# Ledger of designs, part 95: peptides against a protein of PDB entry 1MQS

Target 1, 223 residues: chain A of PDB entry 1MQS
Amino acid sequence: ILKMLFLNKDLNNNDNITTITDDIFNQQEIIWKVLILDIKSTATISSVLRVNDLLKAGITVHSLIKQDRSPLPDVPAIYFVSPTKENIDIIVNDLKSDKYSEFYINFTSSLPRNLLEDLAQQVSITGKSDKIKQVYDQYLDFIVTEPELFSLEISNAYLTLNDPKTTEEEITGLCANIADGLFNTVLTINSIPIIRAAKGGPAEIIAEKLGTKLRDFVINTNS

## One batch from the design tools (peptide; made by RFdiffusion4, then SolubleMPNN)

Design b2_p19_3_s1 (from b2_p19_3, 11 letters changed)
Fold by OpenDDE base, seed 3:
Structure b2_p19_3_s1 (fold): chain B 223 residues (1-223), chain A 19 residues (1-19)
Amino acid sequence: as target 1 above (223 residues)
Amino acid sequence: SLIDKIMEEQNKEFKELLK
């Protein structure tokens, strides 16, 4: 994923994500990029990277592929999306409209041959094939869902929590919903978890809310 | 890595299709 965010340049893999991003941030001029995601890839990115990691990777803004996006003709774009006909058509439309300066296309899983040919055909018709810099399958289907990883399947949670335009009220509301979902999961598993969360962000808010709910539940059940 | 090779091959294939 980090390699993708750095336009598939070779990265020294011997270090943790933080060390890699810090080293690149300090040693190289940051190329600012737009990251285009879908619902599935948003979940993938959220599971591996923090907001600060995206920033250090030069991601200035990220958005959903189906959302209306402002043109940034001087900014390169990284697409990380599902290999679907719909996404291909949107990418081609973005290309036609000169929405970005360069297009780095990454699919979350293997793109079928018929869709690859369709993409190539449509791109060829536009006459703007030079703007397509890369087409890769990232094969992230192998994100070994650690048996202990689960998703609440809340739409746009990552984008909402990390969008600077999101209000504090919206963040608080979403964090409450996430905490409720986690609480329900804990009740289903019938065990009290140890809560670990990153400090200084929404995760801490969620952890505090969840902790309160669990404490209240234990008190009420033992009463 | 093996993954890097696979990715490079796909990229080459796409470029060939554009030609």
Scores: peptide ipSAE 0.294, ipTM 0.856, DockQ to the pose 0.249; fails the geometry check
Fold by OpenDDE base, seed 5:
Structure b2_p19_3_s1 (fold): chain B 223 residues (1-223), chain A 19 residues (1-19)
Amino acid sequence: as target 1 above (223 residues)
Amino acid sequence: SLIDKIMEEQNKEFKELLK
């Protein structure tokens, strides 16, 4: 998260948040930025950072992407939002309106190829592609509740999985979402886990999906 | 880091699509 707030520059990760922000604040001129969030990413940020941390990272203003935001044409913007068509369209509209000087786009999870292509196409049409400085997947689709404890914040997951009225398609979809969230978490932790799951239920489905994702990732990165 | 590489790949892909 801090790396994102510093425009994805390398930071010393061995220090706590306070030490990192203090060191940067004292050693370098602060670059003021706007942070654009959605409801989900707001929860993520709030679970990890304090308001003072944002300020020390150079975040002068943070706002919701769906809110009416005042233009700050001389200020760079960091978007940290869900990978949705709606958010893409809003970002492009902000680009068209020259709402900010530069755009650093960070998605909370992996942006599907089709949406990436859509974003690129729309940006290309605007003729302002030079303002898009970065497009990253941050893989931060989780909430930190306590140290070494996190939640995917999927509403009614247990109830849905145990409701006899739930369709197979719904179960499959939910399991896929859970697997995606876990995958993102694993990447963030930078450690490949040993997966254990109960057999014969949703947990097994999730484990298999996650395992496949991890294997595919390892193969692709070692290649 | 591995994460950095993945992130950079997305960025690279986007830039290629703009070309």
Scores: peptide ipSAE 0.305, ipTM 0.863, DockQ to the pose 0.668; fails the geometry check
Fold by OpenDDE base, seed 2:
Structure b2_p19_3_s1 (fold): chain B 223 residues (1-223), chain A 19 residues (1-19)
Amino acid sequence: as target 1 above (223 residues)
Amino acid sequence: SLIDKIMEEQNKEFKELLK
């Protein structure tokens, strides 16, 4: 998250948040930026950072992507939002309107290829592609509650998975989403976990999906 | 890091699509 707030510059992660922010604040000229969030990413950021941390990172203002925002054409913007068509359209509209000087686009999870192509197409049409500085998948689709405990904050996941009225398709879809979130978490932590799940239920399905994703990833990265 | 590589690839892919 801090890396994102500093425009994805390489940060020495060996220090705590306070030390990192203090060092950057003291050693580097702070670039003031606008942070644009959605509801989900707001929760993610709030779980990890304090308001003072945002300030130290050069975030002058933050707002929700769906809110009416005043143009700040001389200020760079960091988008940290869910990878949805709606958010893409809003970003493109903001680009068209010259709402900000530069656009650093960060998605909370992996942007599907079709949406990436859509974004690229729309941006190309605007003729303002030079303002798009970055398009990154941050893989931060989780909330940190404790150093060793996190939540994906999927609404009513437990209820949905345990409701006998839930369809197999719904369960499969939810399990896929959970597996994606866990995969993102693993990538963020940069360690391959030992997966333990209860047998005979959704947890096992999720574990299998996650295992497959991890294996595929390892194979693809070693190629 | 692995995540950095993935991020960079995403960015490269996007830039290629703009072309």
Scores: peptide ipSAE 0.302, ipTM 0.864, DockQ to the pose 0.673; fails the geometry check
Fold by OpenDDE base, seed 4:
Formats: sequence, C-alpha cells, structure tokens
Structure b2_p19_3_s1 (fold): chain B 223 residues (1-223), chain A 19 residues (1-19)
Amino acid sequence: as target 1 above (223 residues)
Amino acid sequence: SLIDKIMEEQNKEFKELLK
C-alpha cells in the first residue's frame, strides 16, 4: 500500500509504516496527490493506514470514485479501486475531462484481460494515454485486522457455506471468490503457503482452487 | 517480489495494448 502511495517507487525501508513515512517525508520533497477510492478499497486502506499516514505519503485529499470530485488538473491522482467496468468508465471519463494531471491506476485485485483491453481501447480513443502513468493490480482485496491476521470481508461467507439451502452453484461461486482473495493475499505476503483444509467441504474446494491458482502463477512467472 | 513482478507485467501489457 505504501509503495502504491509513493507511485510504486522502490522503498528500501522495511520498518513500520510510521518510520517509513517519516523517513520519506524528511528526506524527499512531498509530491502531493489525490487518492481515489471505492467503498471496498476504503476499508482496505483504513485497516492499514491512518489519516496521518496518508498525509505523510503526500495524499492531500481522498475521495470516493463515485463522488463528484472537483478538477485538480495540476495534481496527480492515484486510483485504488475494484477492477470493474464501472470504475474503468469513470476513470476514462476523468481522463477525458482532464480532471487530474497524471493517472496512477491501481486495482485492488487482478483486472481481467477483457477489461484491460477495454481500458486500453477507451484510453486510446481519448488521445490522452500519456497521462496514464501506471496500471497495476495491487492484490489488496482484503482487510488487515492484525499484523498476521486478515479477512476477505466476504459477507456471510460462513453462513452461506453452511446453509443447507445454499445451492452448489452458489457454493462454487463463493469458493472461487474466496480462493481469489486468498491468492491475492499470498501474492501480497510474497510467500507460498502450505495449504491445509478440512476434507469433504467447501474448505477443500477452496484449497484446490487456490492450489491451482498458485501453481499456475508459479509456472507463468518462472517461464 | 512476486507482486512487483506481476504489477510490472500488467503495466507492460497495458502499454503494449496502447500501441
């Protein structure tokens, strides 16, 4: 998250958030930026950072992507939002309107290829592709509750998975979502976990899906 | 890191799509 707030520049300090922000704040001229969030990413940011941390990272203002935002044509913007068509359209509209000077686009999770192509196509049509500096998947689709504890914040996941009225299709869909979230977490932690799951239930399904995703990722990154 | 690598790849892919 901090790296994103510093426009994905390399941070050489592995200290706590406060130390990192203080060091950067003291050593470098602050680049003031706008942070655009959605409801989900707001929760993610809030779970990790304090308002003071944002300020020290150079975030002068933060707003929801769906809110009416005043143009700041001389200010770079960081988008940290869900990978949805709706958000893409809003970003493109902001680009068209020259709402900000530069656009650093970060998605909370993996942007599907079709949406990436859509974004690229729309941006190309605007003729303002030079204003888009970065497009990243941050894989931060989770809430940090404790230093080593996180939540995917999937509403009623436990209830849904244990409700006898829940259809297999619903279970499969939910398991896929959970696996995606866990995958994102693994990437963020930068460590391949040993997966343990109870057999004969949704946990096994999730574990299998996660395992497949991890294997595929390792293969693709090592190729 | 793994995440850095994948982010860079996506960014590269996006830039290629803009050509």
Scores: peptide ipSAE 0.292, ipTM 0.860, DockQ to the pose 0.696; fails the geometry check

Design b2_p19_3_s2 (from b2_p19_3, 11 letters changed)
Fold by OpenDDE base, seed 2:
Structure b2_p19_3_s2 (fold): chain B 223 residues (1-223), chain A 19 residues (1-19)
Amino acid sequence: as target 1 above (223 residues)
Amino acid sequence: SLIDKIMKEQNKLFKELVK
């Protein structure tokens, strides 16, 4: 998250948040930026950072992507939002309107290829592609509640998975989403976990999906 | 790091697509 707030520059991750922010604040010229969030990413940020941390990272203003935002054409913007068509369209609209000077786009999870192509196409049409500085997948679609515990914050996941009225398709879809979130978390932690799940339920399905994703990833990265 | 590589992959692809 801090890396993102510093425009994805390399940071010394061996220090705590306070030390990192203090060092950067003291040693480097701070670039003031606008942070654009959605509801989900707001929760993510809030779980990890304090308001003071944002300030130290050079965040002068933070707003929701769906809110009406005043143009700040001389200020760079960091988008940290869900990878959705809606958000893409809003970003493109902001680009068209010269809402900000530069656009650093960060998605909370992986943007699908089709949406990336859509984004690229729309941006290309605007003729303002030079303002798009970055398009990154941050894989930060989880909430940290404590150092060793996190949540994907999927609404009513437990209820949905345990409701007998829930269809198999719905369960499968939800399990896939959960597995994706866990996969993103694993990548963020930069370690391969030992997966433990209860047998005979959705947890097992999720574990299997996650295992497959991890195996595929390892194979693809080693090639 | 692996995560950095993955994170930047979309950026690379985007830059290629927007040309």
Scores: peptide ipSAE 0.359, ipTM 0.872, DockQ to the pose 0.637
Fold by OpenDDE base, seed 3:
Structure b2_p19_3_s2 (fold): chain B 223 residues (1-223), chain A 19 residues (1-19)
Amino acid sequence: as target 1 above (223 residues)
Amino acid sequence: SLIDKIMKEQNKLFKELVK
């Protein structure tokens, strides 16, 4: 998250947010920026950063994307918002109106291809593509099939998931356990996987749970 | 890092699409 606030520039590796912000504040000229959030991303930011951290990162003001915002044509903007059509349209409208000098767009999760194409198309039509400096997925929705096969050795998992008598709560609980196991595996590998899962079943539930855990981890690591 | 590479994929794709 801190990296994002510094326009995704390389930062000194330190686990302490305060130390990072202090070092940058003391060593580099601060570029003042506006931070545009939605309800979800506001919660994310608030969970890891203090108001003082935002200030030290050069955030002059933060606002909700749906809120009426005053034009600041000489100020760069960081968007950190959910990957939705609505947010894309708002960003494009802000671009059309020259609301900010530069646009650094960060999505809270992966923007699907169709929406990326829509964004690109709309931006292209405006003729102001140069103002879009970055389009990042800060947190990936990992959907990847594992090329290597391994087992968590959870007893009767298959039977439990496929038994029609199994309750939704039991399924959810089992999926959570599986996700925990996978999360631990990912941590041991020390890499962030792409998660792939079949839609409409337990695999999707597991993928979602795992994704959430990984996102939380990444947020903590990048903060 | 792997994370950095992954996070930049959308940026690369976007830049290609707007050309």
Scores: peptide ipSAE 0.339, ipTM 0.849, DockQ to the pose 0.568
Fold by OpenDDE base, seed 5:
Structure b2_p19_3_s2 (fold): chain B 223 residues (1-223), chain A 19 residues (1-19)
Amino acid sequence: as target 1 above (223 residues)
Amino acid sequence: SLIDKIMKEQNKLFKELVK
């Protein structure tokens, strides 16, 4: 998250948030930025950072993407939002209106290829592609509740998975979503876990899906 | 890092698509 707030520049990961922000604040000129969030990413940010942390990172204003926002044409914007068509359209509209000087787009999870193509196409049509400085997947689709604890914030997952009325398709879909969330978490932690799950239930399905994703990722990255 | 490389993939693809 801090890396994103500093326009995805390399930061030393071994320091706590306060040390990092203090060091940057003292050593470098702060670039003031606007942070654009959605409801989900707001929860993520709020679970990890305090208001003072945002300020020290150079975030002067944070707003919801769906809210009416005043133009700040001389200020760079960091978007940290869900990978949805709606958000893409809003970003493009903001680009068209020259709402900000530069656009650093960060999605909370992986943007599907079709949506990436849509974004690229729309941006290309505007003729303002030079203002789009970054399009990153941050893989931060989770909320930190306590130290060493996190939640994917999937409502009623346990109940749904254990309800005998739930269809196989629903279970499969939910398991896929859970696996995606866990995958994002693993990437954020920068450690490959050993996956263990109980056999014969949803946990096994999730574990298999996650394992496949991780294996594919490792193979593709080492190639 | 591997993570950085992955995170930047979309950026690379995007830049290619907008050319």
Scores: peptide ipSAE 0.354, ipTM 0.868, DockQ to the pose 0.648; fails the geometry check
Fold by OpenDDE base, seed 4:
Structure b2_p19_3_s2 (fold): chain B 223 residues (1-223), chain A 19 residues (1-19)
Amino acid sequence: as target 1 above (223 residues)
Amino acid sequence: SLIDKIMKEQNKLFKELVK
């Protein structure tokens, strides 16, 4: 998250958030930025950072993407939002209206290829592609409640997975979503976990999917 | 880092698509 707030520049020190922000604040000229969030990403940010941390990172103001926002044409904007068509359209509209000077787009999870193409196409049509500085997947679509406890905040996941009326297709779909979320979490932690799951249930399905994703990831990145 | 590489992939793809 901090890296994102500093426009995805390399941050050298594994220090505490406070130490990192203090060091950067003291050593570098602060670039003031606007942070654009959605409801989900707001929860994520709030779970990890304090308002003071945002300020130290150069966030002058933060707003919801769906809110009416005043144009700040001389201020760069960081978008940290869910990878949805709706958010893409809003970003493009903001681009069209020259709402900000620069656009650093960060999605909470991986933007699908089709949506990326849509974004690119729309941006291309505007002729303002130069204002889009970054399009990153941050893989931060989870809530940190404790240092070692994460929540994907998937509504009724437990109920759905344990409801006998739930179809196999629904279970499979939900398990895939959960696995994706866990994968994102693992990437954020930057460590490969030992996956343990109960046998004979959705947890096993999730574990298998997650394992596959992790293996594929490791193989693809080590090559 | 591996994560950094992955994060930048979308950026690379995007830049290619808008050209």
Scores: peptide ipSAE 0.344, ipTM 0.863, DockQ to the pose 0.658; fails the geometry check

Design b2_p19_3_s3 (from b2_p19_3, 10 letters changed)
Fold by OpenDDE base, seed 1:
Structure b2_p19_3_s3 (fold): chain B 223 residues (1-223), chain A 19 residues (1-19)
Amino acid sequence: as target 1 above (223 residues)
Amino acid sequence: SLIDLIQEKQNKELKELLS
């Protein structure tokens, strides 16, 4: 998250958040930015950072992407939002309106190819592609509840998985979603986990899916 | 990091799409 707030530049991650922000704030000229969030990403950010942390990272103001926002044409913007068509359209509209000076776009999870193409197409039509500085998948689609504990915040997961009326397709879909969330978490932590799951239930299915995703990812990145 | 590699690839793809 801090890396994103500093425009995805390399940071020394050996220190805690406070030390990092203090050092950067004191040693370098801070670049003031606007942070654009959605409901989900707001929860993510709030679970990890305090307002003071945002300030020290150069975030002067933060707002929801769907809110009416005043133009700040001389201020760069960091978008940290869900990878949806709606958000893409809003970003493009903001671009058309010259709402900000630069656009650093970060998606909370992987942006599908079709949406990337849509974004590219719309941006190209505006003639303002130079203002789009970055488009990153951050894979920050989880909530930190404790230093070593996180939640995917999927509503009624237990109920859905244990309801006898739930179809196999629904269970499979939910397990896939959970595995995706866990996968994102693994990427964020940048460490391959040892996976432990109870046998004979959805947890095992999820573990298998996650394992497959991780293996495929490692193979694809090393090839 | 692995995520950095993905991000760089994505940016490259975007640039290619923008021609």
Scores: peptide ipSAE 0.095, ipTM 0.761, DockQ to the pose 0.628
Fold by OpenDDE base, seed 5:
Formats: sequence, C-alpha cells, structure tokens
Structure b2_p19_3_s3 (fold): chain B 223 residues (1-223), chain A 19 residues (1-19)
Amino acid sequence: as target 1 above (223 residues)
Amino acid sequence: SLIDLIQEKQNKELKELLS
C-alpha cells in the first residue's frame, strides 16, 4: 500500500509504516496527491493505515470514486479501486474531464483481459493516454485484522460451505473466490506457500484452485 | 517481487494496446 501511495517507487519494506513514512517525509519533497477509493478498498486501506499515515504519504484528500469530486487539474491522482467496468468508466470520464494532472491506476485485484482492453480502447479514444502513468494490479483484496492475521471478508463463507442445502455450483463459486483472495495474499507476502488441505471437502477445492493459480503465474512469469 | 513482475507485464500490455 505504501509503495502505491508513493507512485510505486521502490521502498525498503524492512521498516514499519511509521519509520518509512517518517524517513520519506523528512528526506524527500512531498508530492501531494489525491487518493480515490471505492467502498471495498476504503476498508482495506483503513485496516492498514491511519489518517496521519496518508498525510505523511502526501495524500491531501481521499474520496470515493462514485462521489462527485472537485477537479484538481494540477494534482496527480492515485486510484485504488476494484477492477470493475463501472470503475473503469468513471476513471475514463475523469480522464476526459481533465480532473487530475496524472493518473496512477491501481486495482485491488487482477484486472481481467477484457476489462484491460476496454480501458485501453476508451483511453485511446480520449487521446489523453499520456496522462495515465501507471496501471497496476496491487492484489490487496483483503482486510488486515491484526498484524499477522487477515480476512478475505467473504460473507458467511463458513456457513455456506457447511450448509447441506448449498449447491455444488455455489460451493465451487465460493471456493474460487476464496482462492482468488488467497492468491492475492500470497503475492502480497511475496512467498510461495506450501498448500495443505483436508481431502474431500471445500478446502481441497480451494487448495487445487490456488495451486493452479500459482502454477500458472510462475509459468507465465518465467515465460 | 512477484507483484513487480505482474505490474510490469500489465503496464507493457496496456502500452501495447494503446499504441
């Protein structure tokens, strides 16, 4: 998250948030930025950062993407939002209206190819592609509940998985969502885990899906 | 990092699509 707030520059993550922000604040000129969030990403960032941390990172104001926002044409904007068609359309509209000077777009999870193409197409039509400085998948689709604990914030997952009335399709879908969340966590931690799961249940399905995602990622990265 | 690799690829793909 801090890396994103500093326009994805390399940061030494060996220190705590306070030390990092203090060092940057003291040593470098602060670039003031606007942070645009959605409901989900607001929860994510709030779980990790305090208002003071945002200020030290140069965030002058933060707003919801769906809210009416005043134009700040001389201020760069950091978007940290869900990878949805709706959010893409809003970003493009903001681009068209020259709402900000520069656009640093960060998605909370992987942007699918079809939406990437849609974004590219819409941006190309505007003729303002030069204002888009970055488009990154941050893979931060989780909530930090404690320093060593996180939550995927999937509603009633345990209940759904253990309800005998739940259909196989529903279970499969839920397991896919869980696997996606875990995949994001793995990428954030930057370590490939050993996956262990009980056989014959949803845990196995999740493990298989996660394993596939990780394998695909490794193959694609080495390719 | 793993994320850096993905981000690099994503940016590259976007640039290609915008070209």
Scores: peptide ipSAE 0.104, ipTM 0.773, DockQ to the pose 0.630
Fold by OpenDDE base, seed 3:
Structure b2_p19_3_s3 (fold): chain B 223 residues (1-223), chain A 19 residues (1-19)
Amino acid sequence: as target 1 above (223 residues)
Amino acid sequence: SLIDLIQEKQNKELKELLS
């Protein structure tokens, strides 16, 4: 999530979010940005970051995508929203109206090809394609690169995580449950894994929780 | 990272679609 807020720049690996934001702030001048969210992504952001963290990341204001927003033509915008036709249309309308200076678009899950083509087509018609700097998919699940796979068999986990009606508490709770399941798996195989997760979504939350559990376990075992 | 590579590819694909 922090990487996204810093326009997907490389961040130093640090266990403390505050330290990361402070380090970045000290290294370069802060770039002020607008953060555009929907209900689902709001829950995701709130589960990981505090309001003060957003400010330190250079977020001057955050709003819901469906809300009326004042134009800030000299300010870059970060969109972090669900990959829907409705959201695409709103983004394009914002582009047409020159609501922001630059557009960094992040979808909370994979944008299907047909919607990507629709976005591209609409943007091309506006003649303002140069203002769109990034379009990224955020992944809700871990990327599996090994041939051996397993499932935690949690019913409707994907649906719950992608439902815009899901509350922050529900997301946090589900992520905790998944992390617990993974922790149990790690203990079973008796091997400490390298954890990789996409940033800006539940996968990151789960990875962080799992990492904490593993660290705590190792410390307690060695003490 | 692998994720960074995937995202870079997505951006490239978008740019190609916009041209």
Scores: peptide ipSAE 0.078, ipTM 0.726, DockQ to the pose 0.384; fails the geometry check
Fold by OpenDDE base, seed 4:
Structure b2_p19_3_s3 (fold): chain B 223 residues (1-223), chain A 19 residues (1-19)
Amino acid sequence: as target 1 above (223 residues)
Amino acid sequence: SLIDLIQEKQNKELKELLS
């Protein structure tokens, strides 16, 4: 998250948030920027950073992507939002309107190829591709509750998975979402886990889906 | 890192698409 807030510059990961922010604040001129979030990413950011941390990172204003936002044409913007068509369209509209000086786009999870192509196409049409400085998948679609502990913060996941009235389709869908979240976490930790799950239940479904995602990722990355 | 690799790939792909 801090890396993203500092425009994805390399940071020393061994330091705590306060030390990092203080060092940067003292050593470098702060680049003031706007942070654009959605509901989900707001929760993610809020779980890790305080308002003062954002300020120290040079975030002068933060707002929701769906909210009406005042143009700040001389200020760079960091988008940290879900990889959806809706968000892409809004970003492109912001680009068209010259709402900000530069656009650093970060998605909370992997942007599908079709959406990437859509983004590229729309940006190309605007003729303002030079303002798009970064497009990154951050894989930060989770909540940090405490050091070395995270949650996907899926509401009523346990209840849904254990309710006998829940359909198999609903279970499968939820398991897919959980697997996606875990996948993001694995990538963030930069370690491939040994997956263990109880047999005969949702855990097995999740494990299988996660395993597939990891295998596909490894294959695609080495390819 | 794995994320760095993905980001590099995506950035490259985007640049290619925008070229």
Scores: peptide ipSAE 0.088, ipTM 0.758, DockQ to the pose 0.579

